# Designs tried in a protein design run: peptides against a protein of PDB entry 7RZF. Part 82

Target 1, 358 residues: chain A of PDB entry 7RZF
Amino acid sequence: PFQEEHLKQLYKIVPIKDIRNLYVTFPIPDLQKYYKSNPGHYLGHLIGHEGPGSLLSELKSKGWVNTLVGGQKEGARGFMFFIINVDLTEEGLLHVEDIILHMFQYIQKLRAEGPQEWVFQECKDLNAVAFRFKDKERPRGYTSKIAGILHYYPLEEVLTAEYLLEEFRPDLIEMVLDKLRPENVRVAIVSKSFEGKTDRTEEWYGTQYKQEAIPDEVIKKWQNADLNGKFKLPTKNEFIPTNFEILPLEKEATPYPALIKDTAMSKLWFKQDDKFFLPKACLNFEFFSPFAYVDPLHCNMAYLYLELLKDSLNEYAYAAELAGLSYDLQNTIYGMYLSVKGYNDKQPILLKKIIEKM
Target 2, 358 residues: chain A of PDB entry 7RZF as posed
Amino acid sequence: PFQEEHLKQLYKIVPIKDIRNLYVTFPIPDLQKYYKSNPGHYLGHLIGHEGPGSLLSELKSKGWVNTLVGGQKEGARGFMFFIINVDLTEEGLLHVEDIILHMFQYIQKLRAEGPQEWVFQELKDLNAVAFRFKDKERPRGYTSKIAGILHYYPLEEVLTAEYLLEEFRPDLIEMVLDKLRPENVRVAIVSKSFEGKTDRTEEWYGTQYKQEAIPDEVIKKWQNADLNGKFKLPTKNEFIPTNFEILPLEKEATPYPALIKDTAMSKLWFKQDDKFFLPKANLNFEFFSPFAYVDPLHSNMAYLYLELLKDSLNEYAYAAELAGLSYDLQNTIYGMYLSVKGYNDKQPILLKKIIEKM

## One batch from the design tools (peptide; made by RFdiffusion4, then SolubleMPNN)

Design b2_p13_4_s4 (from b2_p13_4, 11 letters changed)
Fold by OpenDDE base, seed 5:
Structure b2_p13_4_s4 (fold): chain B 358 residues (1-358), chain A 13 residues (1-13)
Amino acid sequence: as target 1 above (358 residues)
Amino acid sequence: MSKRGTFEFPKLE
C-alpha cells in the first residue's frame, strides 16, 4: 500500500510513442468482495460518462481533452486504484492543473448529489444485457479466464460475478468517493515534451521520468474545488433495451431480402434473421439526391452536412453505444447512407432522433 | 476493443 510519502506526487514520463496522457490515480480499498454492488463501476460510469454535463464534455469544450476513462483497477493484494485517464491535447498539456481541478469539481458534484439508485439500476440493466447476449469467446481463452477468476468468486457465481449487479450499496459508493481526494492523489503526465527534462530511469523498461511533489498550494486549490454549474448527472438512458422477444420465423421467410414495399419514393427490403436468432436488427437507409456529386461544391457541402449532423447527434451517440446501439452516416455517390444497428427494441427511438436532426 | 468505461490500464507497449 502507498504510504503518505507516495501520495501527492507528480510523475512526468517520457513515452516512446508520441502520446499525451494524464493519469490521476487514487488508492482505494480492495473492492473485490463487493462485486455484487461494484461501487467502483458505479463511479467509473459517472466519471467516465460522455453525455451532456459530463466531465469529458466540459474538458472537450475547453479543447483540453480528447477522451476520458474512469474506473477501478486491480492493484496488489488488498488494495485497488481508482484512475481517471485522459488523452490530452497540446493545449491540455498546458492546463493539467485546471483539468484536475475540473475532475475534483465533478467529484464534488457526485458528493453533493449522493448515490443514485436509478444510476445503479441502469448499470445493472446494461450489465445484464451484456451478460445475456455475450458473444462467444474462444474456448481456450474463456476457460483460462474462468480458471483465473475462480480465485475471486464462488464457483456458483463465477460466470455471473463480473456482470450481474445485485445490491445497491450507497455506503460503499460514498466510501470510495471519500478516497477520491486531492490529498490521496498520484498524478502521471505522459508526454514527449519531458524529453531531456527527466532525472530518473525506470529499472525494467528504461522509461525516463521525473518525480516531483505536488505543491501544497495546488493541493489546496483542488481541495477547494467548488461546484461547477456545468456539471450535471446524466439523464436516464432511453436506449437500454427491455424487450428481447424474438419473433417466430415466418413460414414464407426468404433466404434473401424480399421487396416488401415499392413506391415512387422508396423501396423497402426485409430479411428476417434465420441464423442468429438475436433481438437485434440492422436498419440500412440509402438516400438518393440528384445533387450528390453533381460538382465539387455540392460534394463538399454534402460532406460538411454529414459532419455537422454527426456532431449534432453526439449527445445521443454515447448513450446509444452503452445500450448496444450504433449508427453510421456516410456520403455516397448517390447521396447518403444511414445505418442503425443493435438491439431492435430501442432502434426506433434512435432513428427518430437521427431523423429529427436531419 | 477497450470497452468504454472499464479502465483497462493501457499496457505501456
Scores: peptide ipSAE 0.024, ipTM 0.629, DockQ to the pose 0.199
Fold by OpenDDE base, seed 1:
Structure b2_p13_4_s4 (fold): chain B 358 residues (1-358), chain A 13 residues (1-13)
Amino acid sequence: as target 1 above (358 residues)
Amino acid sequence: MSKRGTFEFPKLE
């Protein structure tokens, strides 16, 4: 276990690849025995959320961060880590202290709101869907994975333990959240900008790094993180499927798409699934416009339109993706292509939102 | 689902 001397440390690391990453790491107790409540997953879901009012949304708005991941990681036996990892922009590399301040402001928001049972229920439902409709894995890889998991979970639960949540444990959420404090932090900054500025070499991989104590003034700034009014809990995810009914195969079902509607303005083709029998659908729309590719100006305007449309849909994209829905928008020489894929139950909701933004 | 990023932490002991 890390002693106090290993906390409040900053590591400046030189990567082999041209990458800029920030790792904010907190030692936490071993949570393996709490897999039925999985408080680390709850916190990782919120801290790693990409919707409006999220940590990532604010950091992106400042141009400091491209991506954010939050969650638990196994350490050694008897302890774990909670890690917030971000991909830094060049500007973000200059604002690491401020980025971490925003992390603690978001964590403080989570403390102020307290554990939310509805958030746990969404995590439970999402994981249950992911388990129920899990794709087949390669047998060799799957067997090796299961063999490893057998060391941690009962035999009867080995297949479900990584997915099925059973118990809402606000006490455990608060316990983990209490470990996410500035006095318990280890910071690693990974950038080529530290080349020639390091004084240590890691023994196993030859990684060059510098270790520094984080100044007490900086720790105190993070400890005094206020409530930032820009941070909000996510809204309920409206895209989580609840209906998984599979309609019987029609007697006249063809192996190819059939034309089921033909009008002057539209053609509709339909193919029922006769192979997979999943509660999923693929909706594909081709929009035709004589103006889409008439000249370079119109082509660029059509491109710009789709980029702006995608940007305007970004608030829904993450929630849809979490729920197993995806969309794609592409320019074509004839106009525009839209695809919506995933669980069929909530596809109409996503499609409606796309069309309303168009 | 939280993107389980493969944290390639340099194994700083």
Scores: peptide ipSAE 0.018, ipTM 0.604, DockQ to the pose 0.112
Fold by OpenDDE base, seed 4:
Structure b2_p13_4_s4 (fold): chain B 358 residues (1-358), chain A 13 residues (1-13)
Amino acid sequence: as target 1 above (358 residues)
Amino acid sequence: MSKRGTFEFPKLE
């Protein structure tokens, strides 16, 4: 376990690849025994959320961060880490202290709101869906994985332990949140900009790095992180499927898409799934406009329209993706193509939101 | 699901 001397440290690391990453790491207790409540997953879900009022949304709005991941990582025996990892922009590399301040502001928001049972329930439901409809893995890889996780879980639970949440434990969530403090932080910045500015070399891979103590002033700044009014808990994920009914095959089911509607304004083809029998659908829409590709100006306007539309849909994209829904929007020579894929139950909700933004 | 980012951490043990 890290001693106090290993805390409040900044590592500047030179990568081989041209990457800019920030790792904010907190030593936490071993949470393995709490896999049924998985408080680290709860916190990772919120901290790593990409919706409105999220940490990522704010950091993106400032142009500092491209991606964010939050979650627990296994350490050595008897301890774990909670890690917030971000992909930094060039500008973000100049604002690392402020990025970390925003992280602590978001963590402070989580403390102020307290553990939310509905968020746990969403995590539970999402994981249950992922387990129930898990794709077939290659047997060799799957068996090797299962053999590995047998060290961590009872034999009877080895298949479910990584997925099925059973217990809401607000006490454990608070316990982990209490470890996510500036006094318990380890920061690593990965950038080629540190080339020639390092004084140490890692023994195994020859990675060049510099270790510095984080100034007490900076720690105090992070300790005094206020409630940033831009941070909000996510809204309930309306895209989480609840109906998994598989409709019986129609008597007139064709091996190919059948034309089931033909009007002056629309044609509809339908094919029932006769192979996979999953509660999933693929909705494909081709919109025709005589103006979409009439000249270079209209072509560019159609392109810009779709880019703006995609941007306006970003608020739903993450929640939909978490729930196993996806959409795609493309320009065509005839107009526009829209695809909505995933669990069929909430596709109408996503489709409605897309159409309302069009 | 929290995207388990591939933490290519150098094992700073």
Scores: peptide ipSAE 0.020, ipTM 0.612, DockQ to the pose 0.112
Fold by OpenDDE base, seed 3:
Structure b2_p13_4_s4 (fold): chain B 358 residues (1-358), chain A 13 residues (1-13)
Amino acid sequence: as target 1 above (358 residues)
Amino acid sequence: MSKRGTFEFPKLE
């Protein structure tokens, strides 16, 4: 376990690659025995959320962060870490203290709202879907993985333990959340901007770094993190599939896409799945416009339009992705291409959202 | 499925 001397430390690390990363790490108790409730996953889901009112949404709006990941990581035996990792912009590298302040403001929001059973239920449902429709793994890799996790889970549960949530444990969520405090923080900043400014070399990899104590004033600033009114819990994920019915193969099912509708303005091809029998569909739309590529101006306008459309859909895209739905929008020389893929149950909802933004 | 959420600490490679 980290002693007090290892807490409130800042590490400035020189990478080999041109990357800018921030790691905010908290030591937490070993949560392995609580796999049925998985409180670290609950917190990781919320802290790492990309929807409106999320930590990432706010940090992106400031131009400080590109991506954010939150979650538990295994440590040595008997302890774990909770880590918030962000990809920093050049501007974000100058605002690391403020980024971490926003992290603590979001954590404070989670404390104020308390554990939400509906969020747990969404995590449970998402994990159940992921388990039910898990892709086949390579037998050798899968066997090796299972052999490894047999040390942690009962034989009867070894296949389900990483996926199936069974118990809502608000007490454990609060317990982990109570460890996410400034007094327990370890900060690592990874940037080439620290080249020539380090005083230590890591023994194993030769990584150059500098270790500094975080000033007490900064710790106090983070301890006094107020409620930021911009932070909100996510809305319910409307894209989580609930219907997994597989329609019977049509008697006249063709091995190739059949033209099922032909009009002056549209053609529709359909092919039923005759191979995989999954509750999934692929919807592909090609829009034709003679103006899309008529000249360089129109081409650039069409490009800009799609970039703006994608940006406007970003909030829905994350929730859809979590639920196993995806979309793609591309410019073509003839116009625009839209693809919607994943579980068929909620595809109409995502498609409607896309069309309403168009 | 891109496990985007796995903390692969960048190997300092």
Scores: peptide ipSAE 0.020, ipTM 0.606, DockQ to the pose 0.151

Design b2_p13_5_s1 (from b2_p13_5, 11 letters changed)
Fold by OpenDDE base, seed 3:
Structure b2_p13_5_s1 (fold): chain B 358 residues (1-358), chain A 13 residues (1-13)
Amino acid sequence: as target 1 above (358 residues)
Amino acid sequence: PLVLISEASRPFS
């Protein structure tokens, strides 16, 4: 258990690799007994969200952060950590105090909105999908993992306990949110810019670091984090699959793609899955334009068009990815390629969104 | 992504 002396500390760490990372860590109670509700997962989902109005979206818009991960991590026996980790830009390294302020503003937004049952339901549904379609782990690794977690879960639930959410517990979400406070923070900044500015060496790896107390004025700034109107809860993820029906193999199913439509404007090939029997599809579209590669100007315009199209679709990219959908857009010498992959149920929705932006 | 970061015990934990 961290004593008070270990809280409100800043660690400046020199990495071997040229990396810039920020770790904002909060000690939290052991949540293992609450696996059925998993309040740390709920908070990690929201804090680590990449959609519009997310913490990451705002920090990216500032040019300070490339990536963000939020979630619970196991500690020693009887405690856990909640960690927000970001990959810092060079500019972000200069704005660490402001980045952490934005983290507390987002946490304050979560307090103001309160626990949302629909968000819990989305987490539940996403985890159920992930569990149902989990790839077969290597038996030795899987058995060792199961043996380790048998200490924490009933034998009957041990296979599902990591994935299946059962209970919405707003009280536990609020309890964890109450631990995500500036007075409980530990900050680590990892950057080569601290080379020659450290006064300590870690005993095990020889990692050079400096430890500093976070000034009380900085803690107070974070404690006074107000609501930032740029932060919003995610919208409902429309891409979460609900239908997992696998259609029977057609009697006329060919081992190769068959031409099923041939028109003056389009050709359509289809191949049914005869191997995996998954509720997944791969949609590939090649768009042909005589103008796409006629000259350097048109080529550049086609490139710019595609970059603008991708940018206009960014709002859906993360939600689609979470739901096990992906898309790809590429320029070709003949025009444009579009691919939509993943669970087939919501592919029409994603495809429609793409086509509406085109 | 929710990366289940495996327990790399950093010495500062």
Scores: peptide ipSAE 0.005, ipTM 0.380, DockQ to the pose 0.089
Fold by OpenDDE base, seed 5:
Structure b2_p13_5_s1 (fold): chain B 358 residues (1-358), chain A 13 residues (1-13)
Amino acid sequence: as target 1 above (358 residues)
Amino acid sequence: PLVLISEASRPFS
């Protein structure tokens, strides 16, 4: 376990690659025994969320961060870490104190809202989907993984334990959230900008670093993190599939797409899956406009339109991705192309959202 | 004309 002397420390690390990363790390208890409730996954889901009102959305809006990952990581025996990792912009490297303040503001928002059973249920449903449609791992990797997992889980649960959430434990969520405090923080900043400014070398990899204590004034600023009104819990993910029924093969199923609708304004081809038997669909839409590529002005306007459309759909992109849905929008020489892919159940909802923004 | 090609998704590998 980290002693108090190992907390409230800042590490400035020189990378070999030109990368800018911030790691905000909290020591937490070993949560392995709580795998059925997985409170660290609940917190990782919220802290790592990319939707409107998320930590990432705000930090991106400031131009400070490109990506964010939040979650638990295994440590040594008897403890874990909760880590918030961000990819820093050049500007974000100058605002690390403020970035961490925003992290604590978001954590404070989670404290104020308390544990949400509906969020747990979404995590449960997402994990159930991921488990049910997990690709067959390579047998050698899978057996080695299972053998490792057998040390942590009952034999009957080993196959499911990583995915099946069974117990909503708000007490454990609060317990982990209570460890996410400034007094427990370890900060690592990774940047080439620290080259020639380090005083230590790591023994194993020769990594140059500087260690310094975080000033008490900075810790106090983070301890006094107010509620930031820009932070909101995510809305319910409407894209999570619930129906996984596979329709029987039609007797006249063609090996190629059949034209099922032909009108002056639209043609529709359909191909039933005869190979994979998954509750997934791929919807492809080609829109034809006689004006799309008439001249450079129309071409640029069509490009700008799609960029604006993509931007307007960004609010749904992450929720769709989590639910195993994706969309793609491209300019074509004839107009535009739209693709919607993934689980078929909620594709109509995503498609409707896209059409409403068009 | 809107060309709707509904292909049943190949599982994206």
Scores: peptide ipSAE 0.008, ipTM 0.450, DockQ to the pose 0.018
Fold by OpenDDE base, seed 4:
Structure b2_p13_5_s1 (fold): chain B 358 residues (1-358), chain A 13 residues (1-13)
Amino acid sequence: as target 1 above (358 residues)
Amino acid sequence: PLVLISEASRPFS
């Protein structure tokens, strides 16, 4: 376990590559024995969420952060880390203290709301989907991976243990949340801006760094993190598939798309999957407008319309992606192209959301 | 669950 002298530390690190990263790290107990409840995954899911009211959404809105990752990582024997990692903008590099304040405000929101069983159930369902449709790994890689996992899990559970959540343990979630405090923080900032400002060299890779104690005033500022009203728990992910039924191949299934509807306003082609036999579909829509490319003004308006539409759909993008759905919107010479891909079960919901924003 | 970039472990080794 880190002693108190190893806590409340700031590391300024010079990268080889031109990258700007912030790592906010918390020592936590070894959670390996709790793999059936995986409280670190629950917290990583929420802290790493990208939807409205998320930590990332707020940090992006300020122009400080591009990407965010939250989760547990293995440490030395008998302890782990919880890490929040962000890709910093140039502006974000100047606001690291405020970024970390927002992290603690979000963590405080999680404490105030308490553990949510429905969020655990979503994590469980997402992991079950990921397991069910896990691609066949190459035998050598798969065997090596299994051999590594065998050190941690019973033989009977090795294939499933990484994916199957079984037990909602609010007590363990609260226990991990209680470790996510300013008094338990280690901060690393990675930036070339620290070149020539370091006094230490790491022995293994020759990485130049400076270690500093985080000022007590800064720790107190983070300890006094209030509830920021911009932070909200995510809404329920309506895109998580629950039906995985594969429809039988039609007797008259053509190797090419068949025209199944022909009207003055619409044509519909359909091709059943005859190769993959997955509960997935690709919905492709081409919208024709005589106004889309009539003149340069209409072309620009059609472009701006799609950019605004894409922006208005960002609230669903992450939830759809987590659920194995994707969409694409493009301008075409004749109008607009829409594609919806992934698990077929909730595609109608996503399609409806897209149409409601159009 | 985004891949914690291997580079994150360097300051903690």
Scores: peptide ipSAE 0.000, ipTM 0.386, DockQ to the pose 0.113
Fold by OpenDDE base, seed 2:
Structure b2_p13_5_s1 (fold): chain B 358 residues (1-358), chain A 13 residues (1-13)
Amino acid sequence: as target 1 above (358 residues)
Amino acid sequence: PLVLISEASRPFS
């Protein structure tokens, strides 16, 4: 377990690659015995969320961060870490203190709202989907993984324990959230800008670094993190599939798309899946406009329209992705192409959201 | 994304 001397530390690390990363790390208790509730996964889902009112959304809006990952990591025997990792912009590298302040403001928002059973249920449902439709792992890798997991889980549960959430434990969520405090923080900044400013070398990889205590004034600023009104809990994910029924193959199913509707304004082709037998579909729409490419002005207007449409759909993109849905929008020489792919159950919801923004 | 940070990316802890 980390002693007080290991906390409130800043590491400035020189990378081999041209990367800019921030790691904000908290020591947490060993949560392995709580695998059925997985409070670290709950917190990682919220802290790592990319939707409106998320930590990442605010940090992106400031131009400081490109990507964010939150979650638990195994430590040494008897403890774990909770880590928030961000990819920093050049500007974000200058605002690390403010980025971490925003992290603590978001954590304070999570404390104020308290544990949400509906969020746990979404995590449970997403994990169940991921488990049910996971790709076949390579036998050698899978066997080695299972052998490692057998040290942590009962034999009967070893195949499912990593995926299946069973128990909502708000007490454990609060317990982990109580460890995510400035007094417990370890910060690592990875940037080439620290070249020639380091005083230590790591023995195993030869990585150059500098270790410094975080000033008490900075710790106090983070401890006094208020509620930032820009931070909100995510809305319910409407795209999580619940129906996984595979429809029986039609007697007249053709190996190629059949024209099932032909009108003056539309043609529709359909092909049933005869190969994969997954509760997934691909919807492809080609929209034809005589104005799309009539001249350079209309071409640029059609491009601008599509970029604005894509931007207006960003609020749904992350929730759809988490639920195993995707969409694609492209300009064509005749107009526009739309594709919606993934689990078929909630595709109509995503399609409706797209059409409402068009 | 929720990335279960696999063991391979241990920063200096």
Scores: peptide ipSAE 0.006, ipTM 0.415, DockQ to the pose 0.097

